# Peptides against a protein of PDB entry 3S8F, part 48

Target 1, 157 residues: chain A of PDB entry 3S8F
Amino acid sequence: VLTLFVAVPSLMTAFTVAASLEFAGRLRGGRGLFGWIRALPWDNPAFVAPVLGLLGFIPGGAGGIVNASFTLDYVVHNTAWVPGHFHLQVASLVTLTAMGSLYWLLPNLTGKPISDAQRRLGLAVVWLWFLGMMIMAVGLHWAGLLNVPRRAYIAQV
Target 2, 166 residues: chain B of PDB entry 3S8F
Amino acid sequence: DEHKAHKAILAYEKGWLAFSLAMLFVFIALIAYTLATHTAGVIPAGKLERVDPTTVRQEGPWADPAQAVVQTGPNQYTVYVLAFAFGYQPNPIEVPQGAEIVFKITSPDVIHGFHVEGTNINVEVLPGEVSTVRYTFKRPGEYRIICNQYCGLGHQNMFGTIVVKE

## One batch from the design tools (peptide; aimed at target 1 A14, target 2 A8 Y12)

Design b2_p20_4_s4 (made by RFdiffusion4, then SolubleMPNN; from b2_p20_4, 7 letters changed)
Fold by OpenDDE base, seed 2:
Structure b2_p20_4_s4 (fold): chain B 157 residues (1-157), chain C 166 residues (1-166), chain A 20 residues (1-20)
Amino acid sequence: as target 1 above (157 residues)
Amino acid sequence: as target 2 above (166 residues)
Amino acid sequence: EEAARALLEAFKALALALAA
């Protein structure tokens, strides 16, 4: 009930963020339906990380609705599906947002900009993290649908 | 200009909100379609049944594992299962193939899981509450019961077996 | 079980679509 209650406001918030990104992209010279995406600062890990987190949050959010649905929850409850959902929500969105925030915060706190090497390394870390999260999430959700239980070290599948 | 910026932002917000609403309906429709066209399988009975966890081992249908399997009708059985730290009783649970089995599961101690591999039987077992699951085993063999709810230091080794006989 | 299978198939389709 609670999940479904917050679903609509959460979606509204998410798409408001998307609207802000579109506006920012267009201010940076992006044109067309999708050209604004390319215009966003993809060379900045402080930007890329949270955005990738948001992308991971999309399927995770959809999964939240599944988990909150009585009939569908019967299928996925206490299976590997659940930790898959968690890793999209926490290890993807929250963690990547924190990582991105760090890339912004540290330079501002120290007064020293990050080097180009640090920037490139940061981009690599963020993208690799996202890739790993997507692989793991897909695997866990798949396993969950195959009735692999959570909190168990063995499965008959 | 602040006014122009705000107006532009609002325009984008309106577009994205419309998209969001559309997607919301798509998701709801997909869920509804799935529910309408496919069965959810075996679902626990909705009847609330309570039991005293402090006495369940001493009296009642869960007290004697040898009497746990009760034939209630032609090709129908009720199995009274205890999930406890750390195992299940009776163990093994022996039932015939093709029979309708009603599992009545409760716990004398803490919350446990009752996950039968190879089936869609997957319920949490709360002390003081009886979990009821109806299932028919179509294939003979051994089915492992796994606890998928953390219940203590021995949780990972908490297993049971259902033996389905021809 | 049928619902699980249906969801699995849908998931596979989605995964393939995202991977393409």
Scores: peptide ipSAE 0.038, ipTM 0.751, DockQ to the pose 0.038
OpenDDE base, seeds 1, 3, 4, 5: peptide ipSAE 0.028, 0.023, 0.028, 0.000; ipTM 0.782, 0.766, 0.770, 0.723

Design b2_p20_5 (made by RFdiffusion4)
Pose (drawn by RFdiffusion4):
Structure b2_p20_5 (pose): chain A 157 residues (1-157), chain B 166 residues (1-166), chain P 20 residues (1-20)
Amino acid sequence: as target 1 above (157 residues)
Amino acid sequence: as target 2 above (166 residues)
Amino acid sequence: FLLMLAAFLWFLHKAARAAE
């Protein structure tokens, strides 16, 4: 029960952050129900990386609520489902957010500029990392529901 | 406009939060339902039941695997199961279909998992402790036990079998 | 979960429409 309550701050974060992004999209001219998304600064890796991380956090958080549901945990406990859940949370959102900081924080700390080429390379890196985490989340959640255990060298069997 | 967008955002945030709380409460009620049904038998016994892992293969209910299945009620069997590096005894565990099975599971060495494929049986096995879970097998046949807690280099090949007789 | 996502999007859209 208390774990389901720990989920409320992230459910609140989902709205406060989503409304903040929608407000920004509308300031930048975006209209429609989706125009506000397209109008956001998708050329900036510091923007893109946490946003993509937040997108993967939606299934990441959904799996966490499942794991927190006591008897439901007996379906997925110590299976590949659990790494599927935590790659979405820490290996995607937390890691992508830190990667995006290379693009505003590093210049601030070192004075070293980020070139146009380095910016584009950062875009590719955060997209590939995000997409790779999403594909693996699918493989691990599914294999987990099929009772494949975590922490196993299953290629040797 | 900022004042207006702000007001509207807070208003609909309050709504979302109420809905999100109502949804979490429904999940809590649904979990409470499972805890009142037979499906909750796989929840391990909360009572502490200490044993000694260094003598469990020499004395006590785990010393003779052929004697591991004991009828404890008219439709009940207790099964003493040893999960060790890297296997389970007895092998196979043989039980009748439709009977309640109380598995008492310990380990002489390291922590092992006990995950019965196709069931909700999924319990950690700790040396020095007895893990007790209950389940009734409705379908006869062979069920595979998977060790789902890393117990060393033999972990990926650590399996056992439950045969549910007709 | 799908219902929660749909409701979330509904609240977010309504908030934008009300602001307008």

Design b2_p20_5_s2 (made by RFdiffusion4, then SolubleMPNN; from b2_p20_5, 11 letters changed)
Fold by OpenDDE base, seed 2:
Structure b2_p20_5_s2 (fold): chain B 157 residues (1-157), chain C 166 residues (1-166), chain A 20 residues (1-20)
Amino acid sequence: as target 1 above (157 residues)
Amino acid sequence: as target 2 above (166 residues)
Amino acid sequence: FDALLAQFAAFLQQAFLDAE
């Protein structure tokens, strides 16, 4: 009930964030249907990390609705699906947002900007993290749909 | 300037809303497909039933594992299963191939899982409640029951067996 | 929204019951 109650406001917020990103991209010179995406600051890990987190959160949010539904949960409950959901929400969104926040916060706290090398390394870290998390999450969801159990060292498939 | 910016942002919301709605329908369709393909053969049988976990071992249909499998009709059985720390009873559960089996599972101690390998049977077992699942085994053989809810130090070794006879 | 999902799921479940 609580999950579904917050789902609508969360979706509205997500739409607003997306609209804000489009606006920002267009302000940066992006044009057309997708040109604004390219105009966003993809060279900044403080930007890239939370955006990737949000991308992972989209399917995770849908999974939240599934997990909260008593009938749909019957299919996925205590299967590998559930860890897959968690890794999208926590290990992707929360973790990547924290990483992004760190890339902003640390320079401000120390008064020292990050070097170009550190910036590039940061980009590599967040992209590789996201890629790994997506692979794992897709695998876990797939396994869950195949009824691979959670909290067991065995699999029936 | 801020007002103008806000108005500009608002102009994009309709498009994003439409896209999001479309994606929502896609997700719903995927969920529907998943439900249709993964719930077949496993049907809840009955309403919520309560039992006293403190007496379930001493009295009632779960008390004697030798009487746990009850024929209720032609090619129909009810199996009263206890999930406990750390195993299942009866063990093995013996049922005929092609028979409609109603599993009634409860726990005398803590929450357990009842996950039958090779099937879509997967329910939590709560002390004080009876989990009811209807299933028909089409293939003979052994089906392992595993616990997929952490229940203590022996959780990983908590197994049972369903033997489906020809 | 939860009710709608539940109704949809119930409909599908009933379809399975009828098909058995």
Scores: peptide ipSAE 0.032, ipTM 0.743, DockQ to the pose 0.019
OpenDDE base, seeds 1, 3, 4, 5: peptide ipSAE 0.012, 0.015, 0.015, 0.020; ipTM 0.766, 0.757, 0.754, 0.743

Design b2_p20_5_s3 (made by RFdiffusion4, then SolubleMPNN; from b2_p20_5, 10 letters changed)
Fold by OpenDDE base, seed 5:
Structure b2_p20_5_s3 (fold): chain B 157 residues (1-157), chain C 166 residues (1-166), chain A 20 residues (1-20)
Amino acid sequence: as target 1 above (157 residues)
Amino acid sequence: as target 2 above (166 residues)
Amino acid sequence: FDELLAQFLAFLQQAFADAE
């Protein structure tokens, strides 16, 4: 019940952020329905990381509603589905946001800007992390639907 | 200009709010789809039943594993199962094929899981509560019971077996 | 593989050098 109460405000907040991104993209010269996306600063790991986190959070949020549903939770509860959801929410959104924040925070704390090499490395790390997390999450959700239990090292399938 | 920027932001916010509303309907549709395709044969939650975990081993229907399987009708059985650290009682659980089995599961110690492979039986077992699950085994053979709720150092080794006889 | 690994290591070395 509590999850459902916070789901709508959270969703509204998420799309408000998206609105801000669209505005920013259009200010940067992006035009059309999707052109503003390309205009965003994809060369900055401090930007890319949290955005990828948000993208991963979308299916995770939907999963949260599923997990909060009495009838649907019966299907997925204590299966690999749950850690799949968990990794999307924590290991994707929270972790990537933290990682991205460091690419802003550390230069400001040290007073030194990051080098181009560090920037490129940061981009590689963030994208690889996202890719790996998506593979893991999809696998866990799929396994969960196949009734693979969590907290167990064995499975029938 | 601040006013122009504000108006622009507001316009985009309205659009994205509309989109968010549409996405809510998509999520509802996905929930409905999942319910329709993955919850066939789901066992609804039963009435809350309480027991004293401190005495469940000494008295009552769970006390004697030899008396755990009770025939309640021509093709109906009730099985009183204890989930404990670290195993299940009785073990194995022997039931006939095609019979309606009502599992009454409780714990004398900590929270455990009761996940039967090859079935949709998957419940948590709480001390002081009785979990009720109704199932009919259509195929004979052995079905493994797995504890999928962490219950201590021996959790990973906590298994049981249901033997379905022809 | 060895060439790619060498390039990757060189990239890391440069990144660390720039961090100093």
Scores: peptide ipSAE 0.015, ipTM 0.715, DockQ to the pose 0.015
OpenDDE base, seeds 1, 2, 3, 4: peptide ipSAE 0.012, 0.007, 0.000, 0.000; ipTM 0.748, 0.696, 0.742, 0.729

Design b2_p20_6 (made by RFdiffusion4)
Pose (drawn by RFdiffusion4):
Structure b2_p20_6 (pose): chain A 157 residues (1-157), chain B 166 residues (1-166), chain P 20 residues (1-20)
Amino acid sequence: as target 1 above (157 residues)
Amino acid sequence: as target 2 above (166 residues)
Amino acid sequence: VVVMVAAFAYFLAMAARAAE
């Protein structure tokens, strides 16, 4: 029960952050129900990386609520589902957010500029990392529902 | 405009939060339902039941695997199961279909998992402790036990079998 | 999950419409 309550601050974060992004999209001219998304600064890796991380957090958090549901945990406990869940949370959102900081924080700390080429390369890196985490989350959640255990060298069997 | 967008955002945030709380409460009620049904039998016994892992293979209910299945009620069998590096005894565990099975599971060495494929049986096995779970097998046949807690280099090949007789 | 995502999208969309 208390774990289901720990989920409320992230459920609140989902709205406060989504409304903040929607407000920014509207300031930048976006209209429609989706125009606000397209009008956001998708050329800036510091913007893109946490946003993509937040997108993967939606299934990441959904799996966490499942794991927190006591008897439901007996379906997924110590299976590949659990790494599927935590790659979405820490290996995607937390890691992508830190990667995006290379693009505003590093210059601030070192004075070293980020070139146009380095910016594009950062875009590719955060997209590939995000997409790779999403594909693997699918493989691990599914294999977990099929009772494949975590922490195993299953290629040797 | 900012004042207006702000007001509207807070108003609909309050709504979302109430909905999100109502949804979490429904999940809590649904979990409470499972805890009142036979499906909750796989929840391990909360009572502490200590044993000694260094003598469990020499004395006590785990010393003779052929004697591991004991009828404890008219439709009940207790099964003493040893999960060790890297296997389970007895092998196979043989039980009748439709009977309640109380698995008492310990380990002489390291922590092992006990995950019965196709069931909700999924329990950690700790040396010095006895893990007790209950389940009734409704379908006869062979069920595979998977070790789902890393117990060393033999972990990926650590399996056992439950045969549910007709 | 789908219901919550749909409800979340609804609340966000209505908040935008109310702001307008």

Design b2_p20_6_s1 (made by RFdiffusion4, then SolubleMPNN; from b2_p20_6, 13 letters changed)
Fold by OpenDDE base, seed 4:
Structure b2_p20_6_s1 (fold): chain B 157 residues (1-157), chain C 166 residues (1-166), chain A 20 residues (1-20)
Amino acid sequence: as target 1 above (157 residues)
Amino acid sequence: as target 2 above (166 residues)
Amino acid sequence: LPLLLAQFGAYLSAAFAAAE
């Protein structure tokens, strides 16, 4: 029970970030309950990448609560579920945030803005990365629930 | 103005905090659902039991694989298993069908895994600690034991077998 | 896209081939 309540500060932090996104979207002219989302700069890979990371972090965070639960961890521990969780947390949020940061940082360091072609390529990269990561993560979590072991080249049939 | 922006953001935080709280309960509900549907019959955790990994091979219940299976009662057995680099002993582990088996597993060297295919037996094995798992095999046959915790160069080939007799 | 499809197929196959 106490372990589940540890999730409270994490969720508060996550959705505080969402509050900043809502503010930004509304400043950009978005209105209504969801209109602010459309108003965000989805044409900028420096924005899209970390946001996609956040989206991947949602199921990963939920899985973190599961993994931290004693009773549920008994089911998923050292199964393919765990790598699935890590790929959402590290290879999704952290990696995409890092990639997004580079799309902002490199132009500033060099003093040269990215070309339109580079921007489009960047968008393609982060979206494809996100898609691939989600497919892999879902597969790993699913396999984990089917008791496919972690760190083993074989699985029960 | 950064200060004004922060104040404006705070206005939205109230709603998102409420949403956060709602999501907390959603996750708790999902956990409860998962427990109800996927974790029925979870083996309760026992008390921590300690052993000396430096002597476990020489003396005590793990020392002789031929005496590893001990009948403790009618249709009840305790099996003392060692997970080591890189295998299990005894191997095979022979137990009768339908009997309640208590596995007591420890390691003389490094951390290993004890994952039995076709069962819910899946525990880590730490040197100096005894992992206790209770299980009843309802079907006869062979069950493969897999090490799912990295333990060295031979980790990927570390397997054992449980043979359940009619 | 082919790589993504391959990933999807591989992980889906793993999920459906594995037994609880």
Scores: peptide ipSAE 0.019, ipTM 0.758, DockQ to the pose 0.018
OpenDDE base, seeds 1, 2, 3, 5: peptide ipSAE 0.018, 0.006, 0.013, 0.016; ipTM 0.766, 0.726, 0.756, 0.745

Design b2_p20_6_s2 (made by RFdiffusion4, then SolubleMPNN; from b2_p20_6, 12 letters changed)
Fold by OpenDDE base, seed 5:
Structure b2_p20_6_s2 (fold): chain B 157 residues (1-157), chain C 166 residues (1-166), chain A 20 residues (1-20)
Amino acid sequence: as target 1 above (157 residues)
Amino acid sequence: as target 2 above (166 residues)
Amino acid sequence: LDELLAQFGAFLSAAFAAAE
């Protein structure tokens, strides 16, 4: 019940953020239905990280609704699906947001800007993290649908 | 100016709101699909039933493993199962193939899981509550019961067996 | 090593950013 209650404001927030991103992208010269996406500052890990986190949060949020559904919970509860959901929400959104925040925060705290090399390395780290998390999350969700149990080292499949 | 900016933002918001509405229906469709394709084989049965976990081992239908399997009809059985630290009782659980089995599962100690491998039977077992699951085994053989809820130091070794006889 | 990693990072960034 609580999950369904918070789903509405969460979705509103998500799409508001998306609207803001579109506006920003268009201000940066992006045109068309998707051109604004490319116009966003993808060269800044402080931007890329939380955005990737948000992208991972989309299927995770959908999964949250599934997990909170009375009937669908019979399918996924205490299977590998659940840790898959967790990794999308915590290891993707929260972690990437934290990582992105650090790319802004540390330079400001130390008074030292990051070098171009550090920036590029940061981008690599963020993208690789996202890729790895997506692979693992998809695998866990898939395994869960195949009835692989949570908190057990053994499975039929 | 701010006014123009606000109008522009509103335009994008309207678009995304429309998209959000569309996605809502997509999510509902996905939920429906998941429900239709992955819930077959398990029939939740019964209302919330409570039991005293402190006496469940001494008296009542769970007290004697030899009496745990009760035939309630020509092709229908009720099985009273205890999930405890760290195992299941009775073990093995012997049931006939093709019969409708009603599992009545409870715990005398802590929360456990009852996940029957090879089936979609997967419930949590709470002390003081009786979990009821209805299932029909179509294939004979052994089905492993796995505890998928952490219950202590022996959790990882907590297994049971259902033997389905021809 | 830092330069190599930076170059690798730039490559990955470009590759992923190109995908819309």
Scores: peptide ipSAE 0.021, ipTM 0.736, DockQ to the pose 0.028
OpenDDE base, seeds 1, 2, 3, 4: peptide ipSAE 0.000, 0.017, 0.014, 0.006; ipTM 0.761, 0.732, 0.758, 0.746; seed 2 fails the geometry check

Design b2_p20_6_s3 (made by RFdiffusion4, then SolubleMPNN; from b2_p20_6, 14 letters changed)
Fold by OpenDDE base, seed 3:
Structure b2_p20_6_s3 (fold): chain B 157 residues (1-157), chain C 166 residues (1-166), chain A 20 residues (1-20)
Amino acid sequence: as target 1 above (157 residues)
Amino acid sequence: as target 2 above (166 residues)
Amino acid sequence: LDLLLQKFLEFLSKAFEAAL
């Protein structure tokens, strides 16, 4: 249990990011407990992508705590649960952040803004990616709890 | 202006930090609850047991598959299993229904997995170490052993069978 | 608490089934 205190710095960092988002939303006119969320620039794929990554990282982080727990890890180790965790951490947060970074970087490097069509396409891409990743991740975690092994093409269930 | 913004951010951070700490305790509490109420499925780690992987095939209890199943008491057996590239021995492993089986599993070559379908048996097998798993098969039939740790080109085909006799 | 956990898991299962 004491080992889990290693999560404290990570949680502090994660929630300070959330604080930054709240601040940004309130600066954009958001009010109340949830109004600041709606005020964030959800029309910008460069923003949406990493935020969706962060959202996917939440259950992934929780899974990380499970995986780091000695007794609980016995249940999930080398099952489909593990790749489910990976897809939330790497294929969601890291990948979506990279995708979002490109939507910011390329226009800034070229000095040319993306077209409205490109923006809409970008939004579609990142949302579809997130949706697909969430479906797959939930499936993998579920399968893992049903004792489906990882690194195997066959399972009892 | 910048100072004002910085103070505002700090205030939000302070709130979220408190939340983060609260959530940490919630998670710890949930883990503690789970451990307290659902420990039946957890197999405790046995004593550290070492073996020489270079000689395990030539001498000792793993050397002869025909002698791998040892009765240690009434309705109690120890099964000495080798996981190797790419299979298990003995194969099949034959044990009686309702008997308490202690699997002693090791590897002569690389790390393998030992995942028995239909059971909670799922361990990594390391060369030089003996994995010990205790299980009682309540249902007769065939239980497939799956290698769930990549071990080489034949990994995907590395299967074994436990036959539980009625 | 176990009941709540089970209900939560059932919810997740239903959500997954609905998504596929």
Scores: peptide ipSAE 0.008, ipTM 0.751, DockQ to the pose 0.034
OpenDDE base, seeds 1, 2, 4, 5: peptide ipSAE 0.005, 0.008, 0.000, 0.007; ipTM 0.752, 0.710, 0.731, 0.720

Design b2_p20_6_s4 (made by RFdiffusion4, then SolubleMPNN; from b2_p20_6, 11 letters changed)
Fold by OpenDDE base, seed 2:
Structure b2_p20_6_s4 (fold): chain B 157 residues (1-157), chain C 166 residues (1-166), chain A 20 residues (1-20)
Amino acid sequence: as target 1 above (157 residues)
Amino acid sequence: as target 2 above (166 residues)
Amino acid sequence: MEELLAQFAAFLSAAFAAAE
């Protein structure tokens, strides 16, 4: 009930954020249907991390609807599917957003800008983190569909 | 300038909101499709039943594991299963191949899982409630019951066995 | 587990191939 109740406003919020990104990209010189994406500051880990988190949140959000659906939840409940969902929501969105926030917050608090090396390292970290999360999430969802249980060390196959 | 920016933002928001709405309907359609094709393989549940978890071990159909398997009709059985910390009873559960089995599962202590490997049987078992699962084992052999809901220190070792006889 | 890993590897390979 709760998930379905918040689904619509969450979608509205998500796409409002997307609209803001499009606007920002176009302000930065991006043109066309997708050119605004390329114009976004992909060289800044404080930007990249939250955006990657949002990308991970897309399948996670869709999965939330599945998990909240009575009939579909019967298939996935207490399987590896659920941890897969969690890792998209928490380990991707929340964690990457937190990471991105730190890349902004710490320089502002300390008054010291991050070095170029730190920036590049930060980009590597968040991209690798995202990649790892996507691999793990896909694997967990896949395993869940094969009825691999959560909270058990044994597997169905 | 602010006015122009505002109008531009609104234009983008309108587009994305339209897309959002479209995606919402896509998701609904996918759910509807899944339901229509019956690919979920849902096991029919019985009526909601309540039991007293404090007395379920002493009185009632769960009290004696030796009487847990009850033939209710031709090729039909009801199996009264207790999930407890940390195991299942009866253990093993012996049922014939091809018979329609109605599992009546409850717990005397905490919430447990009842997940039968090799099947789509996967339910949570709540103290005070009876979980009802209907299943027909088509293949003989041993099926392991596992707990997929954390129930305490021995959770990882909580196993049962269903033996399907020819 | 070995079978699971093998299937997962196959799944990944197929998924990546489809994404190319």
Scores: peptide ipSAE 0.024, ipTM 0.728, DockQ to the pose 0.028
OpenDDE base, seeds 1, 3, 4, 5: peptide ipSAE 0.014, 0.022, 0.030, 0.021; ipTM 0.761, 0.768, 0.759, 0.740; seeds 3, 4, 5 fail the geometry check

Design b2_p20_7 (made by RFdiffusion4)
Pose (drawn by RFdiffusion4):
Structure b2_p20_7 (pose): chain A 157 residues (1-157), chain B 166 residues (1-166), chain P 20 residues (1-20)
Amino acid sequence: as target 1 above (157 residues)
Amino acid sequence: as target 2 above (166 residues)
Amino acid sequence: DAEHHRAALALMVALAVVLL
């Protein structure tokens, strides 16, 4: 029960952050129900990386609420589902957010500029990392529901 | 404008939060339902039941695997199961279909998992402790036990079998 | 004012649908 309550701050974060992004999209001229998304600064890796991380957090959080549901944990406990869940949370959102900091924080700390080429390369890196984490989340959640255990060298069997 | 967008955002945030709370409460009620049904028998016994892992293969209910299945009620069997590096004894565990099975599971060495494929049986096995879970097999046949807690280099091949007789 | 309410409502509905 208390774990289900720990989920409320992230459910609140989902709205406060989503509304903040929608407000920014509207300031930048976006209209429609989706125009606000397209009008956001998708050319800036520091923007893109946490946003993509937040998108993967939606299934990431959904799996966490499942794991927190006591008897439901007996379906997924110590299976590949668990790494599927935590790759979405830490290996995607937390890691992508830190990667995006290379593009505003590093210059601030070192004075070293980020070139146009390095910016595009950062875009590719955060997209490939995000997409790779999403594909693997699918493989691991599904294999987990099929009772494949975590922490195993299953290629040797 | 900012004042207006702000007001509207807070108003609909309050609504979302109430809905999100109502949803979490429904999940809590649904979990409480499972805890009142026979499906909750796989929840391990909360009572501590200590044993000694260094003598469990020499004395006590785990010393003779052929004697591991004991009828404890008219439709009940207790099964003493040893999960060790890297296997389970007895092998196979043989039980009748439709009977309640109380698995008492310990390990002489390291922590092992006990995950019965196709069931909700999924329990950690700790040396020095006895893990007790309950389940009734409704379908006869062979069920595979998977070790789902890393117990060393033999972990990926650590399996066992439950045969549910007709 | 109405437009701001419609935009915030859309977010609330989208999140509610995602949660279901």

